# Ledger of designs, part 21: peptides against a protein of PDB entry 1ZZD

Target 1, 109 residues: chain A of PDB entry 1ZZD
Amino acid sequence: FQVVNPYLLRDLVDLGIWDEGMKQYLITQNGSIQGLPNVPQELKDLYKTVWEISQKTIINMAADRSVYIDQSHSLNLFLRAPTMGKLTSMHFYGWKKGLKTGMYYLRTQ

## One batch from the design tools (peptide)

Design b1_p20_2 (made by RFdiffusion4)
Fold by OpenDDE base, seed 1:
Structure b1_p20_2 (fold): chain B 109 residues (1-109), chain A 20 residues (1-20)
Amino acid sequence: as target 1 above (109 residues)
Amino acid sequence: EEEWHEEVLEELEEFLEEEE
């Protein structure tokens, strides 16, 4: 099943590029934004899907304690001082939240 | 599966709108 990342959705809204066309694109692309020309590369790097990153990267992110900060802190770290490390951590956090949301939705249906 | 994806996105959109 597709994991929808809620932080990706918010960031697309904040960029003003969220619309019905974008929604349909994400559905058809299993949540991948890699092919979108109007999305900054930083966001593409941040919101790679699970299959777009190596297992090694996933393991490294899981070992990073910074992935377990709250939502607001994660956003602040990304927006104020984006680094590759922070982007990686935020990606993992966003993925985890998306997974939880997806699983919750599946259970409630 | 596509229908499921749309429903999830709708729920997420509603959530974001409620938090604003």
Scores: peptide ipSAE 0.021, ipTM 0.394, DockQ to the pose 0.024
Fold by OpenDDE base, seed 2:
Structure b1_p20_2 (fold): chain B 109 residues (1-109), chain A 20 residues (1-20)
Amino acid sequence: as target 1 above (109 residues)
Amino acid sequence: EEEWHEEVLEELEEFLEEEE
């Protein structure tokens, strides 16, 4: 799993703020730049992470074939605090949207 | 970040069967 988007890396380099400290920060933040004060808001809006999107929205986007989330182009369901209830809801919602159980990976932070 | 493979899906399927 690549935590840092390569295009984000390019933009951070262009801003002149990329360094080892920034790299470690992004790793600890799972690729999120939302908390960085020295990053333009336009970049923050552009580079939303899967952790910053509702699971329902992720499923909708995948079902519409509008977004590929992983390098393998597999649907990834990301949960910060997974519970069986939450997984059940996601499963049924995915099924209702025509997603097959074998077509996605479940991940947590 | 932790990756869940087929094991989590199997557990979910079992859970759903039990809830039905």
Scores: peptide ipSAE 0.006, ipTM 0.322, DockQ to the pose 0.062
Fold by OpenDDE base, seed 5:
Structure b1_p20_2 (fold): chain B 109 residues (1-109), chain A 20 residues (1-20)
Amino acid sequence: as target 1 above (109 residues)
Amino acid sequence: EEEWHEEVLEELEEFLEEEE
C-alpha cells in the first residue's frame, strides 16, 4: 500500500468539471488550471502558490513522505520533479494537505 | 512523461471510486 491524497482530484470532481476532456487538458498543460474558466479563482491562486514550491522542497517532501508511499512512486516523483515540477508540486501540496486532515491507502500496482 | 501523469491520475480516480 501507499498513502495517497485524493483531495486535489476531489476538488475538481466536486466542481463537476472532471471528465476525460479535462484529464487530457491537464496533461497537456502540465497540470495548470490557470486557463480554465470554470475553476474558481481561489483555487487557481492556491495552485499558483504550489507551482512556486522549489524543487528542493519537493524533494524534501518526497523524502519525508517516502514511508507513506511505495518506493517506486517515491523515486519516480523524485526523479521527475524537475521536469514535471508544477504538477508534482500540486500533487505534493495535496499530500501535505491530506496529512493535516487524514491519510488514505491505495494498493500498489 | 504524459504517461506518468496519466498513471497518477488513474490511481487517484481508482481511489475515489473505491470510496464511493
Scores: peptide ipSAE 0.022, ipTM 0.384, DockQ to the pose 0.046
Fold by OpenDDE base, seed 3:
Structure b1_p20_2 (fold): chain B 109 residues (1-109), chain A 20 residues (1-20)
Amino acid sequence: as target 1 above (109 residues)
Amino acid sequence: EEEWHEEVLEELEEFLEEEE
């Protein structure tokens, strides 16, 4: 399962191809850009992602919805008012060639 | 799956706006 990381999103914006249609496409493709004809092959080769869903409920650490990236390229997402289906924590990993893995944590309260 | 993907992408967009 591929997941969009902030560096990939930045590159898509820089290419001028980020829009609502692209957003919906990525959702339906679980974050994969491999099928996009207007994305350079170098970017397809550059980015790799994986995801894992934890069965455990995580501790709420945020007062409201927010995003944070630390020095190790870990992205933390804090979501308000999770539905029953959103109680599960999700872990996402994205790679950029030659760089340390960007980690992506979706946390619910 | 679609619901959480939507929320994740919204947060990523906000992050990029803050970094600019």
Scores: peptide ipSAE 0.021, ipTM 0.397, DockQ to the pose 0.031; fails the geometry check

Design b1_p20_2_s1 (made by RFdiffusion4, then SolubleMPNN; from b1_p20_2, 10 letters changed)
Fold by OpenDDE base, seed 4:
Structure b1_p20_2_s1 (fold): chain B 109 residues (1-109), chain A 20 residues (1-20)
Amino acid sequence: as target 1 above (109 residues)
Amino acid sequence: DDEFEKELLEELKKLLEELE
């Protein structure tokens, strides 16, 4: 994923939430907006993909996950059966707080 | 910075609870 969907870009701009941080976040999430708390559900439905639906189902079956923040800060956040939306929102929150590196989600059964 | 990590962890937990 290198270029943001132009229609998605338009909609995010219309919402007034587009900025460099959003751009970088979308790159790390392969364009997914499903977990963003500041995006209307109608927009999420519009851009829902087969991949996102499948991943949501898969991760909901997992019992436990660890969120690892790479580089300078190392945190293990244990989550009980988190949804794709929750994980994505947490990732976005980390980005907003200045974490410029990706978060790694370890799934366990 | 341990204080930053602690703060971040707490905020993430709060966010998770709000989303559930």
Scores: peptide ipSAE 0.016, ipTM 0.306, DockQ to the pose 0.044
Fold by OpenDDE base, seed 3:
Structure b1_p20_2_s1 (fold): chain B 109 residues (1-109), chain A 20 residues (1-20)
Amino acid sequence: as target 1 above (109 residues)
Amino acid sequence: DDEFEKELLEELKKLLEELE
């Protein structure tokens, strides 16, 4: 399953654009809002920054073999007792480094 | 699939080393 970034969820709710359609869109886009025309650029920039700051954390997790790629080339992240910080970092993992063509999934143990 | 995963992990490890 994919966990929607709780901070992004909050911001979308505050904008009044959160609905079931938006939820499904985010799932199919690995949490990316960059392609949404009704989202302010400031918000898009904010979550780009979150991704950039989290690069080291994401790579650390991958290097520790917390990442699995299935037969469909989807990325699965496996965490034990994930913190909010880790969840935030992982949410944007699929944006770069060859993962854009796949789907990001979070597995918690 | 396994080969693709290994390749990706190796690239990520290299990126990690560059960030440290």
Scores: peptide ipSAE 0.015, ipTM 0.274, DockQ to the pose 0.076
Fold by OpenDDE base, seed 2:
Structure b1_p20_2_s1 (fold): chain B 109 residues (1-109), chain A 20 residues (1-20)
Amino acid sequence: as target 1 above (109 residues)
Amino acid sequence: DDEFEKELLEELKKLLEELE
């Protein structure tokens, strides 16, 4: 289970290419459409720029425990091009504050 | 745990904003 950007979903449906295969592709590609040959470049450019914004939305939703990206109720965060310093800070913030429960995953796009 | 999770998420939001 993975939450798809609602605007991306709309655009893929409008293109007539949304199906189970596309869904599975997005899961394996961490929501990226950059490698899809049947998607217009303008859409690739659009969603490349809004990648981080969508992650902020995911964080907000997770804060309310309303929606999780992972079926295991874990939070998965994806960053386009994080620096090593930012990755370290985000990844280890939990244990520095004494996190005892929950799982937080940080991945790159 | 809930309060801690919210604090962590807020910190993550700040870090994400710095990356944008």
Scores: peptide ipSAE 0.017, ipTM 0.363, DockQ to the pose 0.052
Fold by OpenDDE base, seed 5:
Structure b1_p20_2_s1 (fold): chain B 109 residues (1-109), chain A 20 residues (1-20)
Amino acid sequence: as target 1 above (109 residues)
Amino acid sequence: DDEFEKELLEELKKLLEELE
């Protein structure tokens, strides 16, 4: 099953730093790589989580990117005109369907 | 469960479309 953003996984593998320790770190940090010294800043900027940037920035970035939701199941959604209201509705819908509290990622298509 | 994931994803997409 998917544990983290698949694109992030790919990039970390390409960097040669992916291992079990990295996986556990990401889980503990709710997908954040901001605290990792061996990750290029460009990747940190690319894979900022919903808790690391303003809501406005999230909306703007999600307009042309996909939203990756990692809960009990990993889901990829494409939002044409995302709003915080839409994201909230999506979150609660998933919760009502029995998903665990998950992580939201912004990634390129 | 890929089947569950697919079903949920489709429902979420429909919900988002209704909100737009």
Scores: peptide ipSAE 0.017, ipTM 0.321, DockQ to the pose 0.043

Design b1_p20_2_s2 (made by RFdiffusion4, then SolubleMPNN; from b1_p20_2, 11 letters changed)
Fold by OpenDDE base, seed 2:
Structure b1_p20_2_s2 (fold): chain B 109 residues (1-109), chain A 20 residues (1-20)
Amino acid sequence: as target 1 above (109 residues)
Amino acid sequence: DDEEEEKLLKELEELLKKLE
């Protein structure tokens, strides 16, 4: 499953664009809203920053582990041959430390 | 290339530090 920022969920609901289609989209996009045409740019910028702050925490946790960096586009850091359990725990920790609030879970149908 | 990966990792860490 995937963790979604609860503030992002709130904002998407306030925009009136939260539905099952949006949920599935976020699952396929690993939580990114950057490609959504109906989201204000300011909101995209905000949650880009929030995401990157969370990624700092993930980076710190992965510093002593084998990592894979995607150099083809934006810099993305992943564990080499990661398990879902490890990714989930890292994201949970990152979101909690960054947001200091609850989390919303997304799962595929 | 482990050396390049470490370089990129450090660069990313420094960039993210400024966003806090």
Scores: peptide ipSAE 0.018, ipTM 0.343, DockQ to the pose 0.051
Fold by OpenDDE base, seed 4:
Structure b1_p20_2_s2 (fold): chain B 109 residues (1-109), chain A 20 residues (1-20)
Amino acid sequence: as target 1 above (109 residues)
Amino acid sequence: DDEEEEKLLKELEELLKKLE
């Protein structure tokens, strides 16, 4: 599956640098653009901030929805030794799978 | 499962704070 922020995709397309190679790079980097040499630093900083805010929101939503675990379809994500890259991947995956409306399960392995 | 999930969410929250 693709792990791409739709707003990031839009911005990359606007920059004219979106292609299959870019797509594969993002997948291997768990959605991180920090290592891309052809992306403006301003954009990197923007999505770093967006990531932080979004992850806090996801945590809050997951905590709130935990009260309704028994009444929701669940998405199970497995986390081993969390890193910035892994958390970014979780964010984008959750978004794609409809975390806003579904139940989010966090597991450790 | 509920208690475990709450614990994991707390740990994740703390981790995010450290990454900021």
Scores: peptide ipSAE 0.008, ipTM 0.243, DockQ to the pose 0.060
Fold by OpenDDE base, seed 1:
Structure b1_p20_2_s2 (fold): chain B 109 residues (1-109), chain A 20 residues (1-20)
Amino acid sequence: as target 1 above (109 residues)
Amino acid sequence: DDEEEEKLLKELEELLKKLE
């Protein structure tokens, strides 16, 4: 059971970017907004969490490895230097483009 | 289907490059 941070929800609504896609994105990203291109950096800084910091560190440590997010249909992307931000942005973009279900697979060259 | 996926991947790649 996941609940969106009420303050984050308010800010996203104020920005006019809250919609069903955003809701689903937050669910899949465990509440992280760090990789969203349409969110001001100020808000990203405000809502940094221990989880986000830890995940970023883990991704950086495994930058030369694959990052796997299981959904359903596969969507594979090859990046030279994957980061948590890029992964998050990729997931969000895919969702916005209608890829609500899919397996996101990111790996380095 | 595969063609559309490839197009999407290309667009995604370009977007990600801009976000670097």
Scores: peptide ipSAE 0.015, ipTM 0.302, DockQ to the pose 0.045
Fold by OpenDDE base, seed 3:
Structure b1_p20_2_s2 (fold): chain B 109 residues (1-109), chain A 20 residues (1-20)
Amino acid sequence: as target 1 above (109 residues)
Amino acid sequence: DDEEEEKLLKELEELLKKLE
């Protein structure tokens, strides 16, 4: 499952553009808002940085924890004892920089 | 799929090094 970034959710609500369609869009885009025309550039810049930080954090966890593949093109990352802070970082990820194509998921063990 | 799992894990570790 994907948990929407709570700060992003807040900002989208404040912009008045949050709806079920937006939710589904974010799921398909792995949480990225970069392709949305009705989002201010400043907000895009902010969450571009947040996205990069989140990717680094998740990769850190992946390097130290178990990896599970449930399908040929899906990677599941597991946390043994996730804290509330770590749970908010659970997202769908697309790591295009160094990984093969596929969907990457962070889940509780 | 153990081999593929190890391969993807290695790729993740390599990506980490690039992001540091």
Scores: peptide ipSAE 0.011, ipTM 0.268, DockQ to the pose 0.067

Design b1_p20_2_s3 (made by RFdiffusion4, then SolubleMPNN; from b1_p20_2, 11 letters changed)
Fold by OpenDDE base, seed 4:
Structure b1_p20_2_s3 (fold): chain B 109 residues (1-109), chain A 20 residues (1-20)
Amino acid sequence: as target 1 above (109 residues)
Amino acid sequence: DDKEEEELLEELEKLKKLEE
């Protein structure tokens, strides 16, 4: 399925509003964030012209970026019996961390 | 760190399969 670009998703994570509900909302709205009350107007203006890409493409991009993460830092991402929504949230959280700090955390349970 | 990186890549591959 189609999702918004990784930069928008990063910003949604920064706002702390990225979750399964947000994902489903975006799906039903064909990627539009214009109707979200908890998103700053500035972000709406910024991303209203952004095109969606497939979830698979985003995953592939994240995988590619992971190889550039500084190996001097530990990798630790926690996953626990996740639904698709939880996996997506964790995925983009990891993306954010990779982009912001150069670290990626993975722990499985 | 190499082991952790490998685990990360494996997890990402699992995600890829879910999206096929």
Scores: peptide ipSAE 0.000, ipTM 0.210, DockQ to the pose 0.054
Fold by OpenDDE base, seed 5:
Structure b1_p20_2_s3 (fold): chain B 109 residues (1-109), chain A 20 residues (1-20)
Amino acid sequence: as target 1 above (109 residues)
Amino acid sequence: DDKEEEELLEELEKLKKLEE
């Protein structure tokens, strides 16, 4: 079971700061590294969680990915849904986990 | 629906430009 984003894991290992304590910290912080003093700011910026970025940033990321999606995907992202924030967070969960391919199709209502 | 997808993509691109 992949608990930590594999790319984040790689970078933390490269920094030499990965250990069991770090793993447990990330679990309790839902993947956030923002509170870690020994992590470079560039890395913190790179691995901000979906809960730590603005909705505008989320939309920007969705737009970047949307050019590669089509109707063959089983999951849907609704741009004009009242619960856009929650839905986007859920649909980008796979991306946060380090999955290379998203399974969502973007729709409007 | 390819037409709907195209319209959505255009709208998203406009939103991206507004953020910049």
Scores: peptide ipSAE 0.006, ipTM 0.191, DockQ to the pose 0.054
Fold by OpenDDE base, seed 2:
Structure b1_p20_2_s3 (fold): chain B 109 residues (1-109), chain A 20 residues (1-20)
Amino acid sequence: as target 1 above (109 residues)
Amino acid sequence: DDKEEEELLEELEKLKKLEE
C-alpha cells in the first residue's frame, strides 16, 4: 500500500502529466520521479526519496527540521508547502523505523 | 507527541555528529 504525496500529485496535475500510467510508474518506482524526463529538475530535487540521497545528507537535513508526530506510530508533516528538509526528515524517520516504503503523511495547517 | 519529537531530534543530532 502506497499513497502518492498530495503535493506531488498536485504538481504533476499542474504539469498535465498525471494519469494512470504515471500512477503506476510511481508505484513501481517507490515514489521516485527522478527518472521522469518530463518533470522539472526543481520538482525532482524537492521530492527525492530516502534512497536517493546519502545517509549523511538525510541526517543533516532531518536534524535541522521538525518532525511532527501526531500518534505513537503515525508520523505526520504539517505544512502548507513541502520543503526538501521537511520531507527528508519524514523519510529519515520512516527509514529509521524500518519502513519499507517512503510513505509519509502531509497535512496543511 | 512532543516527547517523541524531541527524542527523534536528539537522536538525529547524535548521528549527525558521528558522521561529521
Scores: peptide ipSAE 0.006, ipTM 0.233, DockQ to the pose 0.077
Fold by OpenDDE base, seed 3:
Structure b1_p20_2_s3 (fold): chain B 109 residues (1-109), chain A 20 residues (1-20)
Amino acid sequence: as target 1 above (109 residues)
Amino acid sequence: DDKEEEELLEELEKLKKLEE
């Protein structure tokens, strides 16, 4: 189960590059935009996925089944049974708590 | 799913406007 980060969605729309093709690309790439040539590097740095960090960190996150926050990354969450309402609430909660960006990656446990 | 994404964008824009 994958959901496109709503903040990433917004930024891609602002860039004028969001379309159905882009959506499908993100799904196939597990949310990664690193391979997109028409995306600014700053945005790539901002929206890294769990697959773009160290394997050790990934293992730790999987073991803990908890929220991961890195200084250079947005919130990464692992949910057992995510719903649209729950995801939206979590995104907005993070935003209200002062996170510069929402979750860059969501994974179902 | 497309409709849901559009709704999320609309909500985000509303929130941004309220914070300005």
Scores: peptide ipSAE 0.007, ipTM 0.236, DockQ to the pose 0.223

Design b1_p20_2_s4 (made by RFdiffusion4, then SolubleMPNN; from b1_p20_2, 9 letters changed)
Fold by OpenDDE base, seed 2:
Structure b1_p20_2_s4 (fold): chain B 109 residues (1-109), chain A 20 residues (1-20)
Amino acid sequence: as target 1 above (109 residues)
Amino acid sequence: DDEEDEKLLEELEELLKELE
């Protein structure tokens, strides 16, 4: 899974350049914005060093699903750089606890 | 559904906390 950094996503939205094309670009580039011509260099420099964000922040950003995917009633969760092991554990643990509906996208960066 | 999504987010938050 590949996830966009929620702070990066916010910044791209604020710049008015977030769209489906941008989303697909980030997916293919493993979350890197270094090759984007419409992104200020300062922002590129900032996200070279951004590594960890709080889980609470991730959840809050994911709750605003309209920013990630234009689907009115889908839940999306994006994590910065979780390991496959952690993602797998989350998925199966959630499944075991009855979390079977509502989760649409879970991605990592 | 917004209410359903909120409940799901709460569950995910608990899962993340437990796995941390």
Scores: peptide ipSAE 0.014, ipTM 0.339, DockQ to the pose 0.056
Fold by OpenDDE base, seed 3:
Structure b1_p20_2_s4 (fold): chain B 109 residues (1-109), chain A 20 residues (1-20)
Amino acid sequence: as target 1 above (109 residues)
Amino acid sequence: DDEEDEKLLEELEELLKELE
């Protein structure tokens, strides 16, 4: 299954560009909106996938409680066989650590 | 709770390693 971040959905709807084609595009791009010319740079900076930042950076951000993100950053996850417990833990941990947007995109392989 | 946060961090780190 896959889950689209509800805040991203909201923003894309507000831009008037959300449709089935956009949904399929996000799937093929593993949740990335970086290549979309009709999306403001501000939103591109706000929503990043796990492919757009190093895994080391993600781990460091999660580990360091003192890190403040001035713009809401989202975490995209593409897991092979996640359990509901693990997904829940990751989601809420990210929230507690200041990932204001929460989980950007969840996709199981 | 700090103990809870540490546990969640461990789970996150493990999952992120699997994604590499």
Scores: peptide ipSAE 0.015, ipTM 0.378, DockQ to the pose 0.054
Fold by OpenDDE base, seed 4:
Structure b1_p20_2_s4 (fold): chain B 109 residues (1-109), chain A 20 residues (1-20)
Amino acid sequence: as target 1 above (109 residues)
Amino acid sequence: DDEEDEKLLEELEELLKELE
């Protein structure tokens, strides 16, 4: 399972082009943005040299953010009997929310 | 609060491992 580079996700969110379609595209393309027409070439060039980071690294980054973010709001999402598809969707959704609003928590119920 | 955060992070880690 490949996890999209969190810095790339941040940049896509900042561009205002992060949506469900973008998510599905990235999943299909294994994180590559080279084929996206609505992404600036400069950004494409930047991420040509950047490899995806491990899932563990992403989790560690999230943990570190929780330590250094002051007075942040958190969102807890409960997922009952998740499928792999749902988990994938929740992962990207959670990261998007984390980038925009603060901490995001995903747990099973 | 810190304990809750750690638990949630652990759960997330396990879920992500299942996706690999």
Scores: peptide ipSAE 0.013, ipTM 0.294, DockQ to the pose 0.057
Fold by OpenDDE base, seed 5:
Structure b1_p20_2_s4 (fold): chain B 109 residues (1-109), chain A 20 residues (1-20)
Amino acid sequence: as target 1 above (109 residues)
Amino acid sequence: DDEEDEKLLEELEELLKELE
């Protein structure tokens, strides 16, 4: 299963655009909504994916300890071509975006 | 626990700096 940001899911549902097509799109795009024309720019800015966040930003987040590791949870995300950098960024992204709780699991049909 | 988390965070920070 691919974990979806629960807040993103909520917002997409509230917009009335969540459906099977949207789910499959997110799977193929590794969670990115940047290419969707029917999503407000404000949401695109809010829900950037791990490779849409600069490494510098991630480092800064870690350095000020506003985002820290919690070993009580694990990530279950699928990437087409993961690198150590992307996986590391995903860890902090998941923490910041609240993937540690209330996660939604996408299922392939 | 908090102490172990801090140690792991420090190691991760060093890794991120190397990847930048």
Scores: peptide ipSAE 0.017, ipTM 0.294, DockQ to the pose 0.061

## One batch from the design tools (peptide)

Design b1_p21_1 (made by RFdiffusion4)
Fold by OpenDDE base, seed 1:
Structure b1_p21_1 (fold): chain B 109 residues (1-109), chain A 21 residues (1-21)
Amino acid sequence: as target 1 above (109 residues)
Amino acid sequence: EEEEWHEEVLEELEEYLEEEE
C-alpha cells in the first residue's frame, strides 16, 4: 500500500499534468517527481527535502507536535493504516508551504 | 468550485491507493 502525498497530487493537478500516465509513473518511481521535466525545480526541491528527511526526524517531529487537520477546509479520509511518519511528512510539507488547511487523508475500511 | 476540486483529487487518490493494494 503506497501512500501518495495529497499536496503533491494537488500540485500536479494544478500544473495540469496529472493523468493516468503520471499516476503510473509515480507508482513505479515510489512517488518521486525528480525525473519529471515539466515540474518546476522549486517543487522538486521541496519534495526532495520532505522525502529525504530521516524517519527518525519525522518521528521526532511527530512527537513534538500533533498534526492539525482543519475539517472546515479539508476532507479527512484517514489512510487505512497511516504511519506517524507518513502523516508527519504530509504535515511537514503542508506546513512548509504555509498551508493551514487542505490536507487530505484517506482511510479505507 | 473548490469543493469540486477536492472531490477530483480525492477520487484520483483513491484510485491510486486501490491500484497499490
Scores: peptide ipSAE 0.019, ipTM 0.315, DockQ to the pose 0.023; fails the geometry check
Fold by OpenDDE base, seed 5:
Structure b1_p21_1 (fold): chain B 109 residues (1-109), chain A 21 residues (1-21)
Amino acid sequence: as target 1 above (109 residues)
Amino acid sequence: EEEEWHEEVLEELEEYLEEEE
């Protein structure tokens, strides 16, 4: 399975391009939107980085909880720095929303 | 404020991972 970033889903819906075909496309492209002609380049650039972070998080959760927790503690320490990047904030907020409202999953058959 | 917000997210994530085990 693949976890979908809730902000990506929202943006695709807002663009009016979310449908079953789009869902299947994302599955086949391992969540990449880089090849989509109807997506603004700004969103492609944004979610390129977000996807990399999200995949790392998913891998950590699936492979070893202890490793992820250790990383979360490391991130917590890092977050004490005065400036956090916008993408980092968006990622964490998106994850929080996923936990509270239900995570969206893409499944391959 | 941002630090506190991020800590909250990490705590919720840790709780989620514990529930899935």
Scores: peptide ipSAE 0.015, ipTM 0.297, DockQ to the pose 0.103; fails the geometry check
Fold by OpenDDE base, seed 3:
Structure b1_p21_1 (fold): chain B 109 residues (1-109), chain A 21 residues (1-21)
Amino acid sequence: as target 1 above (109 residues)
Amino acid sequence: EEEEWHEEVLEELEEYLEEEE
């Protein structure tokens, strides 16, 4: 399963533009909504991607929790044995610390 | 157990972020 930023999801749903196509677009764009013409500028400003921790730190955290971080994407997490609860806790903490975009969790079979 | 795991993860994340600041 895939876990998407709940705040971004909420805002996109409120705009009436959330669907499977939008989800795939965000994944492809590393969580960026900057290129979407139907999104208000204030929302784009809110969800600008900012890297606040080093790639090394991200990789270390991923290793500690049996996850793989794709460095080509902004905080796309691939977990070996994730639960929704675990993913949620990581996600909300990332949000609290300013990681607003590119935080998508994908479970590998 | 899951709640305890969540707390551990949050504490670890805080440490990592503080070290990078």
Scores: peptide ipSAE 0.015, ipTM 0.316, DockQ to the pose 0.097
Fold by OpenDDE base, seed 2:
Structure b1_p21_1 (fold): chain B 109 residues (1-109), chain A 21 residues (1-21)
Amino acid sequence: as target 1 above (109 residues)
Amino acid sequence: EEEEWHEEVLEELEEYLEEEE
């Protein structure tokens, strides 16, 4: 399974770098922020994509994030062929629509 | 209520993804 945390969007807003250009950048980079020079290394480590770290590390990081976030809202997503680009787009769409923030659990069909 | 909300979100997201593909 994949765990996706939309709080990256909030952190990017807090850094003052969130805009449509950033959205497109993340899509083209499959959700990776590793190439962004204006993002602290701590955030890069926190938001490494599923393709950049082991599953165990993903789980550990998700658990660490859950300590500081409200887990009352969660969403299970089922995609036929999920890509990080699609997942990133989904998060951005949710942000634009003002959807409740939570952790997303992804399954392939 | 929460289940209904999630279903609505999924439908909107599916529509969005189809439009973006």
Scores: peptide ipSAE 0.016, ipTM 0.310, DockQ to the pose 0.031

